# Peptides against a protein of PDB entry 1IK9: the designs that were tried, part 99

Target 1, 211 residues: chain A of PDB entry 1IK9
Amino acid sequence: MERKISRIHLVSEPSITHFLQVSWEKTLESGFVITLTDGHSAWTGTVSESEISQEADDMAMEKGKYVGELRKALLSGAGPADVYTFNFSKESCYFFFEKNLKDVSFRLGSFNLEKVENPAEVIRELICYCLDTIAENQAKNEHLQKENERLLRDWNDVQGRFEKCVSAKEALETDLYKRFILVLNEKKTKIRSLHNKLLNAAQEREKDIKQ
Target 2, 207 residues: chain A of PDB entry 1IK9 as posed
Amino acid sequence: MERKISRIHLVSEPSITHFLQVSWEKTLESGFVITLTDGHSAWTGTVSESEISQEADDMAMEKGKYVGELRKALLSADVYTFNFSKESAYFFFEKNLKDVSFRLGSFNLEKVENPAEVIRELIAYALDTIAENQAKNEHLQKENERLLRDWNDVQGRFEKAVSAKEALETDLYKRFILVLNEKKTKIRSLHNKLLNAAQEREKDIKQ
Target 3, 195 residues: chain B of PDB entry 1IK9 as posed
Amino acid sequence: MERKISRIHLVSEPSITHFLQVSWEKTLESGFVITLTDGHSAWTGTVSESEISQEADDMAMEKGKYVGELRKALLSVYTFNFSKESAYFFFEKNLKDVSFRLGSFNLEKVENPAEVIRELIAYALDTIAENQAKNEHLQKENERLLRDWNDVQGRFEKAVSAKEALETDLYKRFILVLNEKKTKIRSLHNKLLNA

## One batch from the design tools (peptide; made by RFdiffusion4, then SolubleMPNN)

Design b2_p15_7_s1 (from b2_p15_7, 8 letters changed)
Fold by OpenDDE base, seed 3:
Structure b2_p15_7_s1 (fold): chain B 211 residues (1-211), chain C 211 residues (1-211), chain A 15 residues (1-15)
Amino acid sequence: as target 1 above (211 residues)
Amino acid sequence: as target 1 above (211 residues)
Amino acid sequence: MFEELNKEIEEIEKA
């Protein structure tokens, strides 16, 4: 089961924050339970998949688009953009909400609710859900924070090893070249010395023939 | 201002979850406001720093230790270990709580509360705080998740560069040694050839002298 | 460096 609680303001009672709870299984399209409370009274209604489909058809709206609008209205609350207005009659238990566009407002949906006999139980359960959600989110935050700190350490360790590897590669290249030049110069000197000995031997032989 | 809401169970009403809100500035030791609600009624009291100090003295407990016990009792709720028991009289508005040890229970603290005239307002504000806390924690979770994903990518990138650097260093060493050996062998061959020419020249000179 | 080393090697290969 999924649940969302939002704060809303009723046109009839704009100074009193109301809370709109929506609960559903897997998808809002499959139907949902809606609960409204002012912190003293509570009202609940069940909306079926067939009712959602019928409302979409009556509006001549594609079902997925309609459900998308329901999700924005009922799960996000009024939002900061006053795009949705909420109305509720305590006498009739009739809840309806409208989408406000620049030049026109239209009814997006309506529900008949029933007054809850024990509103305190509904309110307590709502608060319990909020507290559970806070605890779960805190545990997730602590986990993510620890993992973030671990990943940062691991990154720094690999970065430091990489920099050492780069420096070691450059040093290796330089050292190998220096050693190579040294040995080559020794061999070059030996070759030069042997050539000079051959030249001297040839000159001595030419002297021995001339006698 | 800091705030903590916890669920508690009263000895007198064990089947009804109550909510204990504690609000304070900077430290619980400086005093706090306590609010109790059952989702229908609410009761509030203010506890001063002087009252906390007096209770610690009356218990013959060091103030920091006493505040540490208050924090465990009032901010964590009963906890899963039934270490704390909560009592409240709706008639007298007297709230008290006890610490349970293996062989003895003792009163840890007591407060006189006052019945709130508009409990719905207190309950609405409590729910608003819970919803705000959820939103803040969600935003923090999303931020930490994105940062965690970034750090993981950055770690993988550096790790891949490091592995390439290690392989490149080993390849460089191997290549440089192969080239060095090749050139050294060529010079060694030239030195051998020059030595053979010197030996032949010496043998020819010895023939010319005998001739 | 490799090209210079190769040139020095070639100069040593040419005496």
Scores: peptide ipSAE 0.019, ipTM 0.843, DockQ to the pose 0.288; fails the geometry check
Fold by OpenDDE base, seed 5:
Structure b2_p15_7_s1 (fold): chain B 211 residues (1-211), chain C 211 residues (1-211), chain A 15 residues (1-15)
Amino acid sequence: as target 1 above (211 residues)
Amino acid sequence: as target 1 above (211 residues)
Amino acid sequence: MFEELNKEIEEIEKA
């Protein structure tokens, strides 16, 4: 079961933060349980897949698009832009919400809720879920932090090896060329010496032929 | 102000999860506010620095060690090993907790709490704090995940460059040696040719002198 | 490789 808790403000009680819990199996489209609380009282309703389909049809909206709007409204809370307005009557237990566009507001959905007999149990379970989620997220943070530190060490190690490899390549090239030039110069000197000896021998032979 | 919420079980109500909130400024040693709730009622007490010092003295415990035990008890909840037992009387509003060692239990601290007039406000603020903490931890997780992905890409990039550098160094060394050997062999052939010409010239001169 | 090249260089220096 998936669960999301969001804070909402009711138009009737704008100064009192309410909490909207939505719980569902795999997909919101298959239906969900909605729970509203003010920290003292709680109200719950079950929304079936058939009700979601009917609301989509009544709105002349494609079901996937409608469920997409439900997800934004009910799982994100009143988002930073007041895009969704929430209304609840504690007397009728009627809950409805509107999407606010630039020039038009329209009702996105409505639910009949039932007052929970033991709201304290619902509130405790809600707080437990929050604390469990905090603990899980902290464990994920600690794991990700350790992985970041590992990856940074590994990066620095490879970077240092790479820099050494670059420097070693340049040094190797320079050393090999220096050695090559030295040996070539020695061979060039030997070739010059041998040529001079040949020239001298030829000149001596020309002198011996001339008596 | 720092805040920690933990779940505890009271000896008097072992089936009902309670929530213990501790709030303090910078250090727990400077005093703290303790709040207990069952999701319906709430109780609050303020513990001063002087009370902490007095309890440490009464226990004949060094203050830093005592505060260390308070932190473990009050900020970690009843940890997995039942090391801390919590007691609360709703009638007297007397809260006390014990440390359980292998063969001995001792009272670690006690507080007089006051019943909160509007528990719903305390509960709402507690849930808000949990939701804010979840959002902050999620944002940290997303940031750390992005950094991990960045670091992994950077590591792969440097690793690939390093492997190319190693291969290029080996290829350079091999190519330079091959070229060096080729040029040296050419010079060696030229030296041999010049030596043979010198030998032939010397032999011809010896023939001319005998003639 | 350097030792072999140095040997080849020395052999080329010796002839």
Scores: peptide ipSAE 0.023, ipTM 0.844, DockQ to the pose 0.259; fails the geometry check
Fold by OpenDDE base, seed 1:
Structure b2_p15_7_s1 (fold): chain B 211 residues (1-211), chain C 211 residues (1-211), chain A 15 residues (1-15)
Amino acid sequence: as target 1 above (211 residues)
Amino acid sequence: as target 1 above (211 residues)
Amino acid sequence: MFEELNKEIEEIEKA
């Protein structure tokens, strides 16, 4: 089961933060449980897949698009843009929400809720879920932080090895060139010496022919 | 202000999860606000630095050690080890907690709380804090995950460059050797040719002298 | 590596 809790403000009680819990198994489209609380009272309702389909049809909206809007409204809370307005009558237990566009507001959905007999239990369970979520997220944060530190160490190690490899390559090239030049110069000197000996031998032979 | 919410079980109401909120400015030692709730009622008390010091003195415990135990008791909740036991009388509004050791239990601290007139406000604020903490932790998780992915990419890049550097170093060495051998062999061939010319010139001169 | 190069160079120089 997946769950999302959002802060909402009811049009009827704008000064009192309400909490909207939505719970579902796999997809919101398959239905969900909605719970509303003001920290004293709680109201719960189950929304079936058939009700979701009917609301989409009544709106003449494609079901996937409708569920997409439903998800934005019910799982995000009223984001800073007041795009969604929430209404609830404690007397009728009727919950409805509207999408506010620039020039038009329209009802996006409506649900009948039931007042919970033991609201304290629902509130405790909601707080428990929040605390569990905090603990899980903290554990994930600690794990990710340790992985970041590991990856940074590994990066620094490879970077240092890479820099050493670059320097070693440059040093190798320089050393091989120096050695090659030395050997080449020695062979050039031997060649020059042999040429001089050949020239001298030719001059001496020309002297011996001239007596 | 720092805040911690913990689940606790009261000895008097073991079937009902209670929530213990502790709030403090910088250090727990400087005093704190404690709030207890069962999701219906709330009780709050302020614990001063002087009260903390007095409780430490009454226990004949060094203040730093006492605050350390206080932190474990009040900020961790009853961990799985039942090391801390919580007691509360709704009638007297007296909250106390004990540390359970193998052979001895002792009272670690006690506080007088006051029943909150509007518990719903305290509960709403507690839920708000939980939701804010969840949002902050989610944002941190997303950031850390992105950093992990960045660091992994950077590691893979440097690793690939390092492997290329190693291969390039080996290839450079091999190429320089091959080129060196070729040039050296050319020079050796020239030296051998010059030696043969010198030998022939010497033999011809010896023929001319015998002539 | 450099010692092997030096040996090969020396062997090539003696040859």
Scores: peptide ipSAE 0.024, ipTM 0.845, DockQ to the pose 0.163; fails the geometry check
Fold by OpenDDE base, seed 4:
Structure b2_p15_7_s1 (fold): chain B 211 residues (1-211), chain C 211 residues (1-211), chain A 15 residues (1-15)
Amino acid sequence: as target 1 above (211 residues)
Amino acid sequence: as target 1 above (211 residues)
Amino acid sequence: MFEELNKEIEEIEKA
């Protein structure tokens, strides 16, 4: 079962933070359990897939869009945007919430809740879930941090090898050119020397023909 | 202020998970506030640096070692190791805990708590802290995940550049050697040709002298 | 660099 706990403020009790827990199987669309608590009392209701479908139909809203709005309202927590207003009557156990737009507010959904006989168990379980989630997230953070440090080391190692490769390429090119020029100059000098010897031999032969 | 919330089981109420909150400034050694809750009632006590020092002295334990044991007992949560046993009397508001060793158990510390008049506020604040911690840890996880993905991309980019550099170095070396051999062979051929011309000129001159 | 080398080679060959 998936779960999300969020803070909400009730219109009736704006000074008291309430906690809204929603639990569901696979998708919120299949139905969910909603739990409300003020840290002393708790109220729970089950919302079926049929009720979700009926609320969507009553609103003349496409079911997927409606479920998308439910997800925003019920799972986002108290974001700073007063886009959703929550109402609950402790007497009637009637929970409803509205979407506030610029020029219009409309009821997005309503649920009948039941007062929990032992709210302490619900609160303890909620705190347990929070602590488990913290522990899981911390373990994940530590793992990701270790991976990050590993990846950074691996990056530095490859970067260092790359820089050495670049430098080695430049050094190789420079060395090969120097060697090439040296050998070419030697061969050029030898060719010049041989040409001069040929010229001298030709001049000597021309002198020998001229007695 | 730093805070840690952990689950504990009281010897008197082993079937009911209790939550132990410890809050402190900078170091646990400077003193702390301890809060106990069962999800309905709450109890709070302040432990001073002097009380910590006195408990360490009474135990004939070095203060740093004692604080180290306090940190393990009070901040680790219910680890599977029954190394610490927690006791609380709701009547006397007396909290004490023992360290269980193989052959001996001893009292590690004791605190007088006070029953909180409005436990719901304490519980709400505790849940708020848990939710804030979850949100912070989630944001950190998302950040670390994005950093890991970035580092992995950066590693792949450098690795690809490195492989290209290696290949380019090998190609450069091969090309330069091929060019070098080609030019050397040309110059060698020219030198051989000039030497043959010199030999022929010498032979012709020797024929002219015999003639 | 290869163009410079080729130029130097050509200059060495012409000279």
Scores: peptide ipSAE 0.018, ipTM 0.844, DockQ to the pose 0.199

Design b2_p15_7_s2 (from b2_p15_7, 8 letters changed)
Fold by OpenDDE base, seed 3:
Structure b2_p15_7_s2 (fold): chain B 211 residues (1-211), chain C 211 residues (1-211), chain A 15 residues (1-15)
Amino acid sequence: as target 1 above (211 residues)
Amino acid sequence: as target 1 above (211 residues)
Amino acid sequence: FFEELNKEIDEIEKA
């Protein structure tokens, strides 16, 4: 089961932060449970997949687009852009929300909620979920931090080995050329010596013919 | 200001999760505000640095050790090891907790709390803090995840360059040796040719003398 | 390799 808690402001009680919990299985489209609380009272309602489909049809909206708007309204909290306005009557237990556009506001959805008999249980469970989520996120953060530090070390090690390999390649090329030049110079000297011996032998033969 | 919320179980109400909020500046030793709630009622007390020092002295415990035990008791929640037992009287507003050792249990601390007039405000603020902490931790997780993915790419790039450098070094050595052998073989052939010319010149001279 | 090359060179210098 997936769950999202958001803070909302009701038009009727703008000074009191309310909390909107939405719980669903896999997708919001398959239906959801909505819970509203002010920290003292709580109200709950169940919205079925059929109700979501009917509301989309009544609005003449494509279902995927409607569910996308529901997700923005109910799961994001009222984002800072005041795009969604929430209304709730404690007397009728009627919850509705509107989407505000530049020239038109329209009702995006409405639910009949039921007052919870023991709101303290709902509030305690909500706080427990928040604490569990904090603990899970902290453990994930610590894991990611340790992995990040490991990857930084591993990157530095490979970078240092790479730089040493580049330098060793250049040094190898230079050393091999130096050694080769030495051997070639020895061979050039031997070739020169043999040529001089041939020239001397030819000069001696020319002297022996001249007697 | 630092804050920690934990779930605790009271000896008097073991079936009802309570929430213990502790708020402090920089160090718990400088004093703290403690808030207890059951999701319906709330109680608050302030503990001063002088009270912490006095309790440590009365216990004949070194202050740093005592503060370390307070931190484990009040900030860790009752860890799964049942090492700390919490007691609260709603009538007297007296909160105390004990450390359970194998052979002895002793009172680690006690506070007089005051019942909050508007518990809903305290509960709403507590939930707001949990939601803010979740949002901050989510943003940190997303940042660390993106950085981890970047470091993995950068590591793979350097690793691939390193492997190419190793292979290129081995290939360079092999290529240079092959080229050197070719040039040396040319010089060896020239030396052999010059030696044969010297031998032939000596044989011709020996024929001319016999002639 | 360089030692063998030098040895082969030294052998060609000796003959």
Scores: peptide ipSAE 0.021, ipTM 0.837, DockQ to the pose 0.532; fails the geometry check
Fold by OpenDDE base, seed 4:
Structure b2_p15_7_s2 (fold): chain B 211 residues (1-211), chain C 211 residues (1-211), chain A 15 residues (1-15)
Amino acid sequence: as target 1 above (211 residues)
Amino acid sequence: as target 1 above (211 residues)
Amino acid sequence: FFEELNKEIDEIEKA
């Protein structure tokens, strides 16, 4: 079962933060349990897949689009854009929410809730879920941090090897060129010496022919 | 102000999860506010630095060690090792906790709490803090995940450059040796040709002298 | 390699 808790403001009680819990299996489309609390009282309702389908049909909205709007309204919490207005009557236990557009507001959904007899248990369970979620997220954060530190070390190690490889390439090139210049200069000197010996031998032979 | 919420079990109500909130500034040693709730009622007390010092002295415990035990008791929640037993009287509003050792249990601390007149507000604020903490931890997780993905890309990029550098070094060495072998072989051939010309010239001169 | 090349050339310089 998946769960999301959001903070909402009710039109009837704008000074009191309410908490909207939605619980579902796999997809919100398959139905969900909605719980509303003010930290003292709680109200719960079950919304079936058939009710979701009927609300979508009544609105002449495609079901996937309607569920997409439900997800934005019910799971995102009060985003700073008052795009969704929440209404609840504690007397009738009727919960409804509206989508506020620039020039038009329309009812997006409505649910009959039931007052929970033991709201303290629902509130405790909600707090437990929050604490468990915090603990799980902290453990994930610590894991990701350790992995991040590992990747940074591994990056530094490869970077250091890369820099050594670059330097070794440049050093190799420089050393090879120096060695080759030395060898080539020796051979050039030898070729020059041998040419001079040949020239001298030819000059001596020309002298010997001239008696 | 720092805050920690933990789930605890009271000896008097072992079937009902209670929530222990501790709020402090910089260090627990400087004093703290303790809040206890069962999701319906709430109780709050302020513990001063002087009271912490007095409790440490009464126990003949070094203050830093005592605060270390307070931190384990009050901030860690009910760890699976029932090392800390929590007691609360709703009638007297007296909260005390004991450290359970193998053969000895001793009172670690005791606080007078006051029943909160508006527990719903305290509970709402506690839930808000949990939701805000979840949101912050989620944002940190998303950030760390993105950074982890970045570091992994950066590692792959450097690794690929390193492998190219290694291959380029080997290719450079091979190319330089090939070029130098060609040049040296040309010079070797020229030296050999010049020596043969010198030998032939010497042999012709020896023939001319015998003639 | 360079020493061998030098040695081979030095041997050609020496016959």
Scores: peptide ipSAE 0.024, ipTM 0.837, DockQ to the pose 0.627; fails the geometry check
Fold by OpenDDE base, seed 1:
Structure b2_p15_7_s2 (fold): chain B 211 residues (1-211), chain C 211 residues (1-211), chain A 15 residues (1-15)
Amino acid sequence: as target 1 above (211 residues)
Amino acid sequence: as target 1 above (211 residues)
Amino acid sequence: FFEELNKEIDEIEKA
């Protein structure tokens, strides 16, 4: 089961933060349980897949688009932009919400809720879920933080090895060129020496022919 | 202000999860506000620095050690080991908690609470804090996840550059040696040719003298 | 490597 709790403000009670819990199995499209609470009273209703389909049809909206709007309305909270307005009658237990567009407001959905006999149990369970979610998120944060620190160490190690490899390559090239120049210069000197010996031998032979 | 909410089980109501909120400024030692709720009623009390000091003295415990035990009792929840037992009288509004050791149980602290007139407001604020904490932790998780992905990419980039540098160093060494061997072999051949010319010139001169 | 190459060259020049 997936669950989302959001803060909402009811048009009828704008000074009192309400909490809207939506719970569903795999997909919101297959239906959901909605719970509303003011921290004293709670109201719950189940919305079936058939009711979702009927509301989509009544709106002449494609079901996937309608479910997308439901998800934005019911799972995101009001958001900063007052795009969704929530209404609830404690007397009739009728919950409805509207999408406010620039030039038009329209009802997006409506549900009959039932007043919960033991609201304290629902509230306790809601708080338990929040605390469990906090603990899970904290454990995930600690794990991700440790993993970041590991990856940073590993990056620094490879970076340091890379810099050493670059320096070693440049040093190797320089050393090999220096050694090669030394050997070549020795061989050039030997070639010059042999050429001079050949020239001297030729000049001596020309002197011996000329007595 | 720092705040921690924990689940506790009261000895008097072991089937009902209670929530213990502790709030403090910077250090628990400087005092704290404690709030207990069952999701219907709430009870709040303020514990001063002087009361903490007095409880430490009454226990003949060093204050830092006592505050350390308070932190474990009040901020960790019961923990898995039933090390801390919580008691509350709704009639007297007297809250006390015990540390259970192997051979002895002793009262660690006791506080007078007051029943809150509007428990729904306290409960709503508690849920709001939980939801804010969830949102903050989610944002932190998303940030840490993105940072992990960045660090992993950066590690892979440097690792790939390092491997290329190693291969390039080995290739450079091999290429330089091959080129040097070729040039040296050319010079060796030239030296051999010049030596043979010198030997032939010497033999011809010996023939001319014998002639 | 270079010392070995130099030795091999020096041996060829003595020969």
Scores: peptide ipSAE 0.022, ipTM 0.836, DockQ to the pose 0.533
Fold by OpenDDE base, seed 5:
Structure b2_p15_7_s2 (fold): chain B 211 residues (1-211), chain C 211 residues (1-211), chain A 15 residues (1-15)
Amino acid sequence: as target 1 above (211 residues)
Amino acid sequence: as target 1 above (211 residues)
Amino acid sequence: FFEELNKEIDEIEKA
């Protein structure tokens, strides 16, 4: 079961924060349970897959698009853009909500709710769910923080090894070339010396033939 | 202002989850506001720094140690070890809690609470705080997740560069030595050839002198 | 570098 709790403002009671809980299995399309509370009273209704399909048909909207709008309205709460308006009659237990566009507002959905006999139990369970979610999110946060610190250490270690490898490669190349030049210069000097000895020997032979 | 909400079980009502909110400024030692709710009624009390000092003195406990025990009892809730027991009389509004050790239980603190006239407001504000905390923790988790993904990419990039640098260093050393050996062998061959020419020239001179 | 070194060597072999 998935659950989302959001804050909403009712048009009739804009100064009193209400809480809208939606609970569903796998997909919101398969139906959901909607719970409304003001922290004193609670109201609950079940919306079936058939009702969702009927509302989509009545709106002449594709079912997936309609469910997408339901998700935005009911699971996000009143986002900062007042895109969704919520209405509830405590007398009739009739809940409806509208989507506000620039020039047009239209009803997105409506539900008949029932007053909960023991609202305190619903409120306690809602608070429990919030506290459990906080604890789970804190545990995830601590895990991610530890992993972040690990990854940063591992990055610094590899970066330091890489910098040493670059410097060692450049130093190796420079050292090998220096050594190579030294040995080659010794060989060049030896070759020059041997050529001079050959020239001198040839000149001495030419002198010996000339008597 | 710092705040912590925990679940507690009252000895008198072990089947009904209660919520204990503690609110304080900077340190719990400077005093705190305690709020208890069952999701229908709420009770609040203020505990002063002077009362905390007096309770520590009455217990013959060092103030910092006493505040440390208050923090464990009131901010952690009943941990899984039943280390703390909570008692509340709805009639007298007297709240007290005990620390359970293996062989001994002792009263850790007691507070007189007052029944809140509008419990719905307290409950709504408590739920709002929970939802705000969830949103803040979700934002932190999303940030840490993105940062972890960044750090993992950066680590993989540096690791790949490091591996290439190691391979390139080994290849460079091997190639430079191969080239160096080839050039040196050519020079050795030339030196040998020049020495043989010198030996031949010397032998021909010895023949010309004997002739 | 190696080609230049070989060229300088070949020039020294050719005098």
Scores: peptide ipSAE 0.023, ipTM 0.836, DockQ to the pose 0.623; fails the geometry check

